# Peptides against a protein of PDB entry 5D63: the designs that were tried, part 206

Target 1, 292 residues: chain A of PDB entry 5D63
Amino acid sequence: SLRRGIYHIENAGVPSAIDLKDGSSSDGTPIVGWQFTPDTINWHQLWLAEPIPNVADTFTLCNLFSGTYMDLYNGSSEAGTAVNGWQGTAFTTNPHQLWTIKKSSDGTSYKIQNYGSKTFVDLVNGDSSDGAKIAGWTGTWDEGNPHQKWYFNRMSVSSAEAQAAIARNPHIHGTYRGYILDGEYLVLPNATFTQIWKDSGLPGSKWREQIYDCDDFAIAMKAAVGKWGADSWKANGFAIFCGVMLGVNKAGDAAHAYNFTLTKDHADIVFFEPQNGGYLNDIGYDSYMAFY

## One batch from the design tools (peptide; made by RFdiffusion4, then SolubleMPNN)

Design b2_p27_7_s4 (from b2_p27_7, 16 letters changed)
Fold by OpenDDE base, seed 5:
Structure b2_p27_7_s4 (fold): chain B 292 residues (1-292), chain A 27 residues (1-27)
Amino acid sequence: as target 1 above (292 residues)
Amino acid sequence: LTDEELEKLEERLLEKIKELLEKEAAE
């Protein structure tokens, strides 16, 4: 079954993703097919899937940028019915905004069925052009039509997945304690992470003994990421992944505070030095405490 | 990101960290 999380949803037939046009929060904004750039933030193409309790394989889909929800217009079962962004809530009972998402016949892609109408989200005519119509269309779960098949590329991690990644890292002290602050985390590409670092002013900040030392840099970076998240996205129910670690060196005579994020495959962590913006697999310290 | 906004976020984070450390110390 599909897990709660943030997804980039890509058509199985053509290189097109489900896009909320212009990222607009207005009711009735068209959801369309649009090109995307791999390993970047596709701002209008991220969707938070929230599972509905006691309704098997059924979700709401919230656009991360606009904070609006995927909505089948009037819940109509007519082929060609518009799929739009519309105001809503994560646990709505409105069948226009409830989507049953299960594996397609190929075992890798998913189909997205409206709970009420039983029609499927369809990239009309498999059109790969920007702005191509996405609509509800008749279909069955076992059909192989790529117009109705979608890859769900997971862009977030749960707190449990983050814990697992940390646990696999060899630079964790035996006395390690982790403090989890949120439940679901959007994982940023390094380029975006670095840009936030640059925009924060940290590259120009000077290290000063105690008054502005390593812990201040690490905390400032986490704060900058938090601010970036608040300013960038209208959806709620997730955080941006940026951790703070406290570590001790091998000799046990020096401590350091630094940041960390997840690798692209979400399987491992990578350390980030906020004093110089470097990414390292080994920062020279073993973490005994982390906050994320 | 303004200096004031950053400072406010840092203060909130520090407060959360302090609370977590206090909880750990009490255990």
Scores: peptide ipSAE 0.020, ipTM 0.550, DockQ to the pose 0.044
Fold by OpenDDE base, seed 1:
Structure b2_p27_7_s4 (fold): chain B 292 residues (1-292), chain A 27 residues (1-27)
Amino acid sequence: as target 1 above (292 residues)
Amino acid sequence: LTDEELEKLEERLLEKIKELLEKEAAE
């Protein structure tokens, strides 16, 4: 079954993603096919899938940027019915905004069926052009029509997944304690992470004993990422991944505070030094405490 | 980010961390 998370949803037939046009929060904003750039934040193409309790394989899909939800217009079962962004809530009972998402017959892609109409999200005519219509269309779970098959590329991690990644890292102290602050985390590309760091002013900040030392840098970075998240996205129910670690060196005579994020495949962590903006697989410290 | 905004965010974060630490201590 599909896990709760943030997804980039790509058509199985053509290099097109499900896009909320212009990222608009207006009711009735068209959801369309649009090109995307790998390894970047595709701002209007990220969707938070929230599973509905006690309804098998059924979700709401919230556009991360607009905070609106994927909505089948008037819940119509007619082929060609528009799929739009519309105001809603994560646990709505409105069948216009409830989507059953299960694996297609190919075992890798998913189909997205409206709970009420039983029609499927369809990239009309498999059109790869920007702005191509996405609509509800008749279909079946077992047919191989690529117009209705979608890859769900997970762009977030759960707290458990983050914990697992940390546990696999060799630079963790035996007395390690992790403190989880949120449940689901959008994982940023390093380029975006670095840009946030630059925009925070930290590159120009000077280390000062006690008054502004390593812990201040690490906390400031996490705060900056949090602010970026709050300012960039209208959806709720997720955080931006940026961890703080406290570590001790091998000699045991020095401590340091630093940041960390996840690798692209979400399987490992990479350390980030907020004093210089460097990414390291080994920062020279073993973490005994982390906050994320 | 302004310095003031950053400070406020840091304060909120620290408070959140303190709450977690308190819970840990109580367990």
Scores: peptide ipSAE 0.021, ipTM 0.551, DockQ to the pose 0.045
Fold by OpenDDE base, seed 4:
Structure b2_p27_7_s4 (fold): chain B 292 residues (1-292), chain A 27 residues (1-27)
Amino acid sequence: as target 1 above (292 residues)
Amino acid sequence: LTDEELEKLEERLLEKIKELLEKEAAE
């Protein structure tokens, strides 16, 4: 079963992703196929999948950028019916915006079926060009047409997954306490993380004893990431992953505050020193507390 | 980020952290 999360949804047949055109929040904005760049934020191509309680394998899909939802126009079962962005809510009862998402016959890709019409999200003719039509189309769960098969590349982690990644790290103190602030976290590429750091002005900030020391830097970084998130995305129900850790050195005579994020595969954490923008596998401290 | 925006958000985070620490200390 597909987990709640943020996904980049890629066609199984051609290098095209499901894109909300121009990231527009206007009702009726076309959802189209569009090229993408791996390991980057594809701004208009991220979708928050929210599972509907008591409806098996059924979700709403909220565009992260626009805050609007994937919508089958008039819920029509006619082949070629437009799929658009439209205002909505995460737990709507509107069948135009309810999508049953299950594994295809190949066991790797998914098919996206409109709950009401029972038609499938289709990259029409498998067109790989930017702006290619995506529409509802007749189909079955078992057929292998790549026009209707999609890879769901997970771009977020749950709090539980983050906790698990932290627990696997060798630089965690035995008395570690984690404080989870949110439930789902968009994980940024390091390049984006670094850019936020740069844009915050932290690279120019001066360390000052007690007045502006390590904790201030770490908190400032988290604040910067939070602000970036608020300014960048209109969707709700997720956070941007940026943790703060408090650690003690091996000698036990020094403490430090630093940041951390997740590795690309989301399986491990990497430490980030906000005073210099460095990424480290070993920052020289064992964390006894974390906030994320 | 403007200095003001950063400061406000930092203050909010600091407050949240303090609350968590106080809760921990009380347990």
Scores: peptide ipSAE 0.020, ipTM 0.554, DockQ to the pose 0.073
Fold by OpenDDE base, seed 2:
Parts: structure tokens; sequence; C-alpha cells
Structure b2_p27_7_s4 (fold): chain B 292 residues (1-292), chain A 27 residues (1-27)
């Protein structure tokens, strides 16, 4: 079963992703196929899948950028019916915006079926061009047509997954305590994380004892990431991953505050030094407390 | 991000952390 999360949804046949045109929040904005760049934020191509309680394998799909929802126009079962962005809510009862998402017959890709019409999200003719039509189309769950098969590339982690990644790290103190602030976290590429750091002004900030030392840098970075999230995305119900850790050195005579994020595969954490923007597998401290 | 906005965010974060620590201490 597909878990709640933020996904980049890629066609199984061609290198095209489900894209909300121009990221517009207007009702009726076309959802189209569009090229994407791996390991980057594809701004108009991220979708929050929210599972509907008591309805098996059924979700709303909220565009992260616009805050609007994937919508089958008039809920029509006709092949070629437009799929658009439309205003909605995460737990709507509107069948135009309810999507049953299950594994295809190949066991790796998914098919996206409209709950009401029972038609499937289709990249029309498998067109790989930017702006290619995505529409509702007749189909079955067991068909192998790649026009209706989609890879759901998970771009977020749950709090439990983050906790597991932290637990695997060798630089965690035996007395470690983690404080989880949110439930689902968008994980940023390092390049984006670094850009937020640069834009925050932290690279020009001067270390000052007590008044602006390591904890201030770490908190400022987390705040900057939070602000970036608030300013960048209209969807709700998720956070941007940026942790703060407090650690002690091996000698036990020095403490440090620093940040951390997740690796590309989301399996491990990497430490980030907000004073210089460096990423390290070993920051020289063992964490006894973390906030994320 | 203005300095004022950053400061407000930091304050909110610190307050949240303090609340969490207080809850932990009470358990």
Amino acid sequence: as target 1 above (292 residues)
Amino acid sequence: LTDEELEKLEERLLEKIKELLEKEAAE
C-alpha cells in the first residue's frame, strides 16, 4: 500500500513527470507531462498523497506548489477527459478528486484510478514532450500499457523513517533523545539546502561567544529552512526536513550545536555545519539531543 | 528573509523546544 507522502510521479514509459502547468492555483489548470531534472526540486511536479480514512488505497493528490488537487473534469468516464488542478481539501468526498492508487502488474509502478469514473490517469500517446496531455482513460489494473503506469518516487520521509536513520548513525550518544515536531518531511537535495543557507545570510554571520554561537547558527538555519518552506509551498500538512542536534565530543569537555539532513536515499543522516556550510559524515561530536 | 522575520522564527522555535523539554521533564 502506498504510504502518505510527497511524491514525484514519473511515467513508466518515457522520462516525463506529472506537472501542474505553471504551478497555477486556478481551477481548471491543466496537469501535463513535463521533463524533470533528477536530484533537484521539480517545483510543479511534487504531489502530497493523503490517504482517505476507511477507503482502501484511495488518496487525494495535492500539488505541493499550488495547494490545489488533482481533479478529473466533471468526473467523466470518457476517454480523453482532462485532468486538472482544482481547489479542494485533503479529505474531500468529491469523487472527482479521489484516486485509487495501487501497484500495476509489473510490481514496481503504480496505476492511478479515479474513484468515481474508474478510468486511469493516462499520458496520452506516451508523448514525452513538455505540455503533453494527461487525461482520464479507460483501462484495467492488469494492463501493461506504460501510458498508465507511474513510478512514485518518494521525496519525503515520515518521522519514523527519520528516527530510524538517526538510530543507525554511529555518532549518536547513548543518552540520545529525539524530539519530533512534525509527521512528514520533505527532504531537500544538498544543493537546495545549501542555497537556503546562503540566502539566509548565515555565511556572513560572525561567531560571538554566547550571544551568537553554535546554537544560534543551528537554530537560525532551521528557521531559515522553515521560512523557505512557508514561502515556497502552498500545500499544508508537511514540513521541510532540517534537524538541530546537540552533541558532546569524545573527550566530554566540549559541546556543539549543529544541523543535519538525510542522504539522498533517505537511509542515513549527514551532518551540516551552519557556521561554514559543510557536510560531514563525522562532525566530531556524538549527539545526545535532536530536534526535527 | 529579513532579520526581524528570522528572529521571530527563532523565538517560536525556542519556545517550542522549551515546551517539549518541560513535557519530557514532567514524564
Scores: peptide ipSAE 0.021, ipTM 0.545, DockQ to the pose 0.044

Design b2_p27_8_s1 (from b2_p27_8, 22 letters changed)
Fold by OpenDDE base, seed 5:
Structure b2_p27_8_s1 (fold): chain B 292 residues (1-292), chain A 27 residues (1-27)
Amino acid sequence: as target 1 above (292 residues)
Amino acid sequence: SAEDEEEIERMRKLLREERERYWASLQ
């Protein structure tokens, strides 16, 4: 069963992703196939999948950038019906925006079936060109047609998954207390995380005893990431992952405040020093408190 | 403050430029 989360949705046959054209919030904006770059944000190609309560394997798909939803035009069962972005809500009853998502016959990819029409999201002719048509098309769950098979690359973690990653880290103090602020987190590539740090002005900020020291740097970084999230995405119901930790050294005679994020595979955390922009597996402190 | 507003606007500009660079890299 597909979990709630943010996904990059890639065709199983060709290197194309499901893209909302120009990231436009206008009703009827085409959803198209488009090339992508691995390990980048892919701005118009991120989708928040929200499971519908009491309807098995059925979701809405909200474009992260536009805040609009994947919509089968008029809910038509005709092959070639346009799939567009359209205004909506996460728990809508509109069958034009309800998608049953289950594993395909290959056990790795998914198929995306419109709840009402029972047609499938199809990359027409498997066209790998930018702007290629994506449409509702007739099909079956067991068919091997790669035009209707999609890999769901998860770009987010739940609070529980983040908590588990922290728990596995060897640099957690025995007195550790974590405070979870949100439910679902977009995990940024380090390059994006670093760019936010650079743009925040922190690289040029002056360390000053007590008035602007380690805790101020760490909180400023979290605030910068939060602001970046608010300014970048129109969808709601998720946060951008950036943690703050307080730690103590092994000798017990020094404390530090710092940031952390998740590794690419979401299995571990990596520490980030906001005073110099460095990523470290060992920052020299064991965390006794975190909020994220 | 006026300084705060200027910094916020600067950040918004940089974010827009980042998006533009991303899409330019894909064209």
Scores: peptide ipSAE 0.011, ipTM 0.287, DockQ to the pose 0.021
Fold by OpenDDE base, seed 4:
Structure b2_p27_8_s1 (fold): chain B 292 residues (1-292), chain A 27 residues (1-27)
Amino acid sequence: as target 1 above (292 residues)
Amino acid sequence: SAEDEEEIERMRKLLREERERYWASLQ
C-alpha cells in the first residue's frame, strides 16, 4: 500500500507530472499535466498523501505549495470532469477529495480513483504539453492505459525511515540518542539545501569561541531551513528535513555540532558542515545526539 | 560519600528523564 508521504506524481506514459496550475490556492484551480525537472523541487507538483483511517488505500492529496486538495469537480462520474485544487482537510469525508490509490496492473505505477465516482485521474489523450488537461475518466483497475497510470516518486521520509538511515550509519556513537521532532520530512536536494544555507547569511558568519561556534552554526542552519519551509509551503503536517547532531571524535576529547540530511535514495545520511557548506560522508565525529 | 553518590545518581536520572519528557512533548 502507498505510504503517507510527499510525492511527485509522474505520468507513466509521458514525461509529465500532476501540477497545480500556478500553485494557486483558489478553489477551482486547474490541475494539469506539466513538465518537470528531475531532482529538483518542482514547487507546484508536490502532493502530500494522507491516508484515511479505516478506508483501505484511500487518501487525500494536498498540494504542498497551495495547501489545497485534489478535488473532482462535483464528484461527477462523467468522463472529462475537471480535477481541481480546492480547499479541504486531510481527513475530509467529502468523496470529491477522496482518492483510492493502488498499484496498476503493471505492479509499478499507481492508479488514482476517486472514491465516490469510481473514475480515474486521467492525463487526457496523454498530452505531454504544459497545461494539458487532467480529468476524471472512466476506467478499470486492470486497464493498461498509461493516461491513467502514475508513478509516485516519494520525496519525503517518515521519522522511522530517517531513524533507520541514521542507525545504519557508521559514524554514530554507541551512546547515541535521537530525538524526533516531526513525523514526515520533505528531503531537499543538496542544491536547495545549499541555497538555503547561502541565503541564511551563515557563509558570512564569523566563528567565535563559544559565543558563536559550532552549535550556533548548526542551529542557525536548522532555523533557516525551518523558516524556508514555513515561507515556502502552505500545507501542514510535514517538516523539512534538516538534522542537528552533536558528535564526539574518536579520541573523546573534542566535540562538534553539525547538520545532516538524507541522501537522494533516502537510505543514508550525509553530514553537512554549516561553517563551510560542505557535505561529507565522514565529518570526523561520531554522533551521540541528534534532533530532527 | 555513599550519600553523595546516591544523590548524584538521582540527579542524573532526573535530568535524563526531564530531557526525554521534554523531547517527547514536542510530538
Scores: peptide ipSAE 0.010, ipTM 0.311, DockQ to the pose 0.034
Fold by OpenDDE base, seed 3:
Structure b2_p27_8_s1 (fold): chain B 292 residues (1-292), chain A 27 residues (1-27)
Amino acid sequence: as target 1 above (292 residues)
Amino acid sequence: SAEDEEEIERMRKLLREERERYWASLQ
């Protein structure tokens, strides 16, 4: 079953993703097929899938950017019915905004069925052009039509997954204590993480004994990421991943505060030095404390 | 210390309760 998370949803037949046009929060904004750039944020193309309690395989899909929800216009079962962004809530009872999402017959892609109409999200004619119509269309779970098959590329991690990634890292001290602050985290590409770092002013900040040293840099980075998240996305119920660690060196005679993020495959962590913007697999310290 | 551990647990509990209240408010 699909788990709660943020997804980039890509057509199985052509290189198009489900896009909320212009990221607009207006009711009735078209959801369309649009090109995407791999390993980037793809701002208007991220969807938070929230599972509905006690309704198997059924979700709302909130556009991360606009904070609006995928909505089948009037809940109509007619082929060609528009799929739009519309105001809503994560746990709505409105069947226009409830989507049953299960694996297709190929075992890799998913199909997205409207709960009420039983029609499927369809990239009409498999059109790969920007702005191509996405609509509700008749179909079955077992047919192989790629117009109705979608890859769900997970762009977030749960707190448990983050915890597991940390636990696998060799630079964790035996006395390590981790503190989880949120439940689901959007994992940023390094390029975006670096840009936030640059925009924070940290590259120009001066190290000063005690008054602005390693802990201040690390906390400032986390604060910058938090603010970036709040300013960039209208959806709620997730955080932006940026961890803070305190570590001690092997000799036990030096301590450091630094950041960390997750690798592309979400299986490992990589350390980030906020004093110089560097990414390191080994920062020279073993973490005895983290919060994220 | 034992006191530190108790305080940490109190804070963890507070965070959990806050998250629960938040999600409940959205239902």
Scores: peptide ipSAE 0.000, ipTM 0.321, DockQ to the pose 0.028
Fold by OpenDDE base, seed 2:
Structure b2_p27_8_s1 (fold): chain B 292 residues (1-292), chain A 27 residues (1-27)
Amino acid sequence: as target 1 above (292 residues)
Amino acid sequence: SAEDEEEIERMRKLLREERERYWASLQ
């Protein structure tokens, strides 16, 4: 079963992703195929999949950027029916915006079926061009047509997944206590994380005893990431991953406050020093407290 | 646990002391 989360949805046949054209919040904005760059944000191509309670394998798909939802125009079962962005809510009863998402016959990709019409999201003719039509089209679950098969690349982690990544790290103190602030986290590429750091003003900030030292840097970074999230995305129900840790060195005679994020595969954490913008696998401290 | 909290408080103290030492090293 597909987990709640943020996904980059890529066609199984060609290197195109499901894109909300221009990221527009207007009702009826076309959803199209568009090229993407791996390991980048791909702003208009991120979708929050929210599972519908008590309806098996059924979701709404909220565009992260626009805050609008994937919508089959008039819920029509006719092949070629437009798929658009449209205003909605995460737990709508509107079948135009309800999508059954299950594994295809290949066991790796997914098919996206409209709950009402029973047609499938189709990259028409497998067109790899930017702006290619995406439409509802007749199909079956067992059909091998790559025009209707999609890879759901997870771009977020749950709090439980983050917790597990922390637990696996060797630089966690035996007295560690973690405090989880949110349920689902968009994990940023390091390049984006670094850019937020640069834009925050932290690179030019002066270390000052107590008044602006390691904890202030770490908190300022987290605040900057939070603000960036609020300013960048119109969808709700997720956070941007940026943790704060307090740690002690092995000798037990020094302590530090720092940040951390997740590695590309989301399996591990990497430490971030907000005083210099460095990423480290070993920051020289074992964490006794974190919040994220 | 209470023991863990005591240790954490010790570490918080170390954090403050580390900040002081760092500043002193810059003077």
Scores: peptide ipSAE 0.034, ipTM 0.500, DockQ to the pose 0.049

Design b2_p27_8_s2 (from b2_p27_8, 15 letters changed)
Fold by OpenDDE base, seed 2:
Structure b2_p27_8_s2 (fold): chain B 292 residues (1-292), chain A 27 residues (1-27)
Amino acid sequence: as target 1 above (292 residues)
Amino acid sequence: SAAEQAEIQAQLDFVREQRRAYWASLE
């Protein structure tokens, strides 16, 4: 079954993603097909899938940018019914906003069925143009029509997955203790992570003994990422991944504080030095503590 | 538990493979 998480939802037939038009929070804002750029944020095209307790394979889909939810207009079963953004809650009972999401017959893509109407989210005519209509349409689970098949590209990790990635890294001290702060984390592309670092003012910050040294840089970076998250997204229930580590060198006579994030495949961590903006597979320290 | 950790690792490996395949498809 589909896990809770943030997804970029891409059509199986054409290079188009599910997009909330203009990222607007207004009720009735059209959801449309739109082009996307791989390995970027794609601001209006990220959706938090929240599983409904005790309802198998059923979710709400919250747009990260607007904080509104995918909504089948009037819950109509008529083919061509508009799919829009609409105000809602993660655990709503409104069937207009409940979506059953399961694997299609190809075993790779998913189909998105409205819980009430039993119609499917459809890229009408497989139109690859920006602004193409997405609507509820009649269908079945076993049909091969790519207009109703979607790849769910996971853009987030759970705390457990992050923990596993850390545990696999060779630069972890035997005394390591990790502290998990949140449950689900949007993983940023390095370019975005770096831009946040630049915008924070850290590149111009002066290292000063004790008063503003490694720990201050590392914490300032985490704070900057946190603020960026709060300022950028209206949805709740997730965090932006940016870890802080404390490490000791092999000789045991030097300590350092630094950041870390996840690699593209989300299976490993990469270290980030907030004093110079560098990414490193080996920062020269073994971590004895992290929080993220 | 060890069993839970093993399950997490298996899930992580699956995600790794899926994402690697995704990126490769875009090259």
Scores: peptide ipSAE 0.063, ipTM 0.664, DockQ to the pose 0.017
Fold by OpenDDE base, seed 5:
Structure b2_p27_8_s2 (fold): chain B 292 residues (1-292), chain A 27 residues (1-27)
Amino acid sequence: as target 1 above (292 residues)
Amino acid sequence: SAAEQAEIQAQLDFVREQRRAYWASLE
């Protein structure tokens, strides 16, 4: 079954993603097909899938940017019914905003069925142009029509998955204690992470003994990422991944505070030095404490 | 490992339950 998380949803037939037009929060904003750039944030094309308790394979889909939800207009079963952004809540009972998402017949892509109408999210005519219509359309689960087949590229990790990534890293001290602050984390591309670092003013900050040293830099970076998240996205129920670690060197006579994020495949962590903006697989310290 | 996967699933279930409770508190 599909896991809770943030997804970039890509058509199986053409290089188009499900896009909330202009990222607008207005009720009735069209959801359309739009081109995307791999390994980028794709601002208007991220969707938080929240599973509905006790309803198998059924979710709400919240646009991360607008904070509005995927909505089948009037819940109509007519082919060609508009799919729009509309205000809602994560655990709504409104069938216009409830979507059953299961694997298609190919075992890789998903189909998205409206819970009420039983029609499917359809890229009309497989149109690859920007702004192409996405609508509810008749179909079956077994049909192989790529207009109704979607790849769910997961852009987030759960706290458990982050914990697992940390546990696999060789630079963890035997006394390690981790503290989880949130439940689901959007993982940023390094380019975005670096830009946040630049915009924070940290590149121009001066290291000063104890008054503004490694811990201040590391915490300032995390604060900057947190603020960036709050300022950038209207959806709730997730955080932006940026960890803080305290580590000790191999000799045991020096300590350091630094940041970390996840690799592109989400399977490992990479260390980030907020004093110079560097990414490292080995920062020269073993972590005995982290919070993220 | 199977044990690790089971633990991850348990943590995920816990998080999901916490999220449900959180959203319910805002309704």
Scores: peptide ipSAE 0.020, ipTM 0.490, DockQ to the pose 0.020
Fold by OpenDDE base, seed 4:
Structure b2_p27_8_s2 (fold): chain B 292 residues (1-292), chain A 27 residues (1-27)
Amino acid sequence: as target 1 above (292 residues)
Amino acid sequence: SAAEQAEIQAQLDFVREQRRAYWASLE
């Protein structure tokens, strides 16, 4: 079954993703096929899938940028019915915004069925052009039509997955205490993470003994990422991944505060030094505390 | 919720124990 999370949803037949046009929050904004750049944020093309309790394999899909939800216009079962962004809530009972998402017959891609109409999200004619129509269309779960098959590229991690990544790292002290602050985290590419760091003013900040030292830098970075998240996305129910660690060196005579994020495959953590913007697999300290 | 926090704590305790065992093996 599909996990709760943030997804980039890509067509199985052509290199197009499900895009909310212009990222607009207006009701009735078209959802269209659009090109994307791999390993980037793709601002208008991220969707938070929230599972509906006690309804098997059924979700709402919230656009991260606009905060609106994928909506089948009037819940119509007619082929060619528009799929749009529309105001909603994560646990709505409106069948226009409820989507059953299950694996297709190929075992890799998913099909997206409207709960009420039983029609499927369809990239009409498999058109790869920017702005191509996405609509509800008749179909069955077993059909192999690539117009109705979608790859769900997960762009986030759960707190449990983040915890697992930390647990696998060799630079975690035996006395480690972790504190989880949120449930789901958008994982940023390093380029974006670095840009937030640059925009924060930290590159121009001066280390000063006690008054503005390692902990201040690390907390400032965490705050900058948090602010970036708040300013960038209208959807709720997720955070931006940026951890803070306190560590001790092998000799036990020095401590440091630093940041960390997840690697591209979400399987490992990488350390980030907010004093110089460097990424390191070994920062020279073993973490005894983290919050993220 | 309290239940969620308890589960998180249990997971953290498990991770902590794993790491403690790891470091102990290096002594």
Scores: peptide ipSAE 0.007, ipTM 0.391, DockQ to the pose 0.049
Fold by OpenDDE base, seed 3:
Structure b2_p27_8_s2 (fold): chain B 292 residues (1-292), chain A 27 residues (1-27)
Amino acid sequence: as target 1 above (292 residues)
Amino acid sequence: SAAEQAEIQAQLDFVREQRRAYWASLE
């Protein structure tokens, strides 16, 4: 079954993603096919899938940017019914906003069926142009029509997955204690992570003994990412991944505070030095404490 | 527990495989 998480949803037939037009929060904003750039944020194209308790394989889909939900207009079962952004809640009972998401017959892509109408989210005519219509359309689970098949590229990790990634890293001290602050984390591309770092002013910050040293840099980065998240996204129920670590060197005579994020495949961590903006697989310290 | 850790690791391995496959498909 599909896990709770943030997804970039890409058509199986053409290089188009499910896009909330202009990221608008207005009711009735069209959801359309739109081009995307791999390994970028794709602002209007991220969807938080929230599983509905006791309803198998059924979710709401909240647009991360707008905070509105994927909505089948009037819940109509007619082919060509508009799919729009609309105000809602994560655990709504409105069948216009409930989507059954299961694997297609190819075993790799998903189909998105409206719970009420039993029609499927369809990239009409497989149109790859920006602004192409996405609509509810008749179909079956076993059909091979790529207009109704979608790849769900997971852009987030659970706290458990992050914990596991940390645990297997070779630069963890035997006394390590990790503290989880949130449940689901959007994992940023390094370019975005770096941009937040730049915008924080940290590149121009002066290291000063104790008064503004490694821990201050690391915490400032964490705070900057948190603020960026709050300022950038209207959806709730997730955080932006940015960890803080305290570490000790192999000799045990020096300590450091630094940041970390996850690798592209979300299976490992990479260390980030907030004093210079560098990414390192080995920062020269073993972490005895982290919070993220 | 060991069982919980094994389950988490299995899930992580699955995610890793899927993510790697995804990126490979874009190359």
Scores: peptide ipSAE 0.069, ipTM 0.670, DockQ to the pose 0.018; fails the geometry check

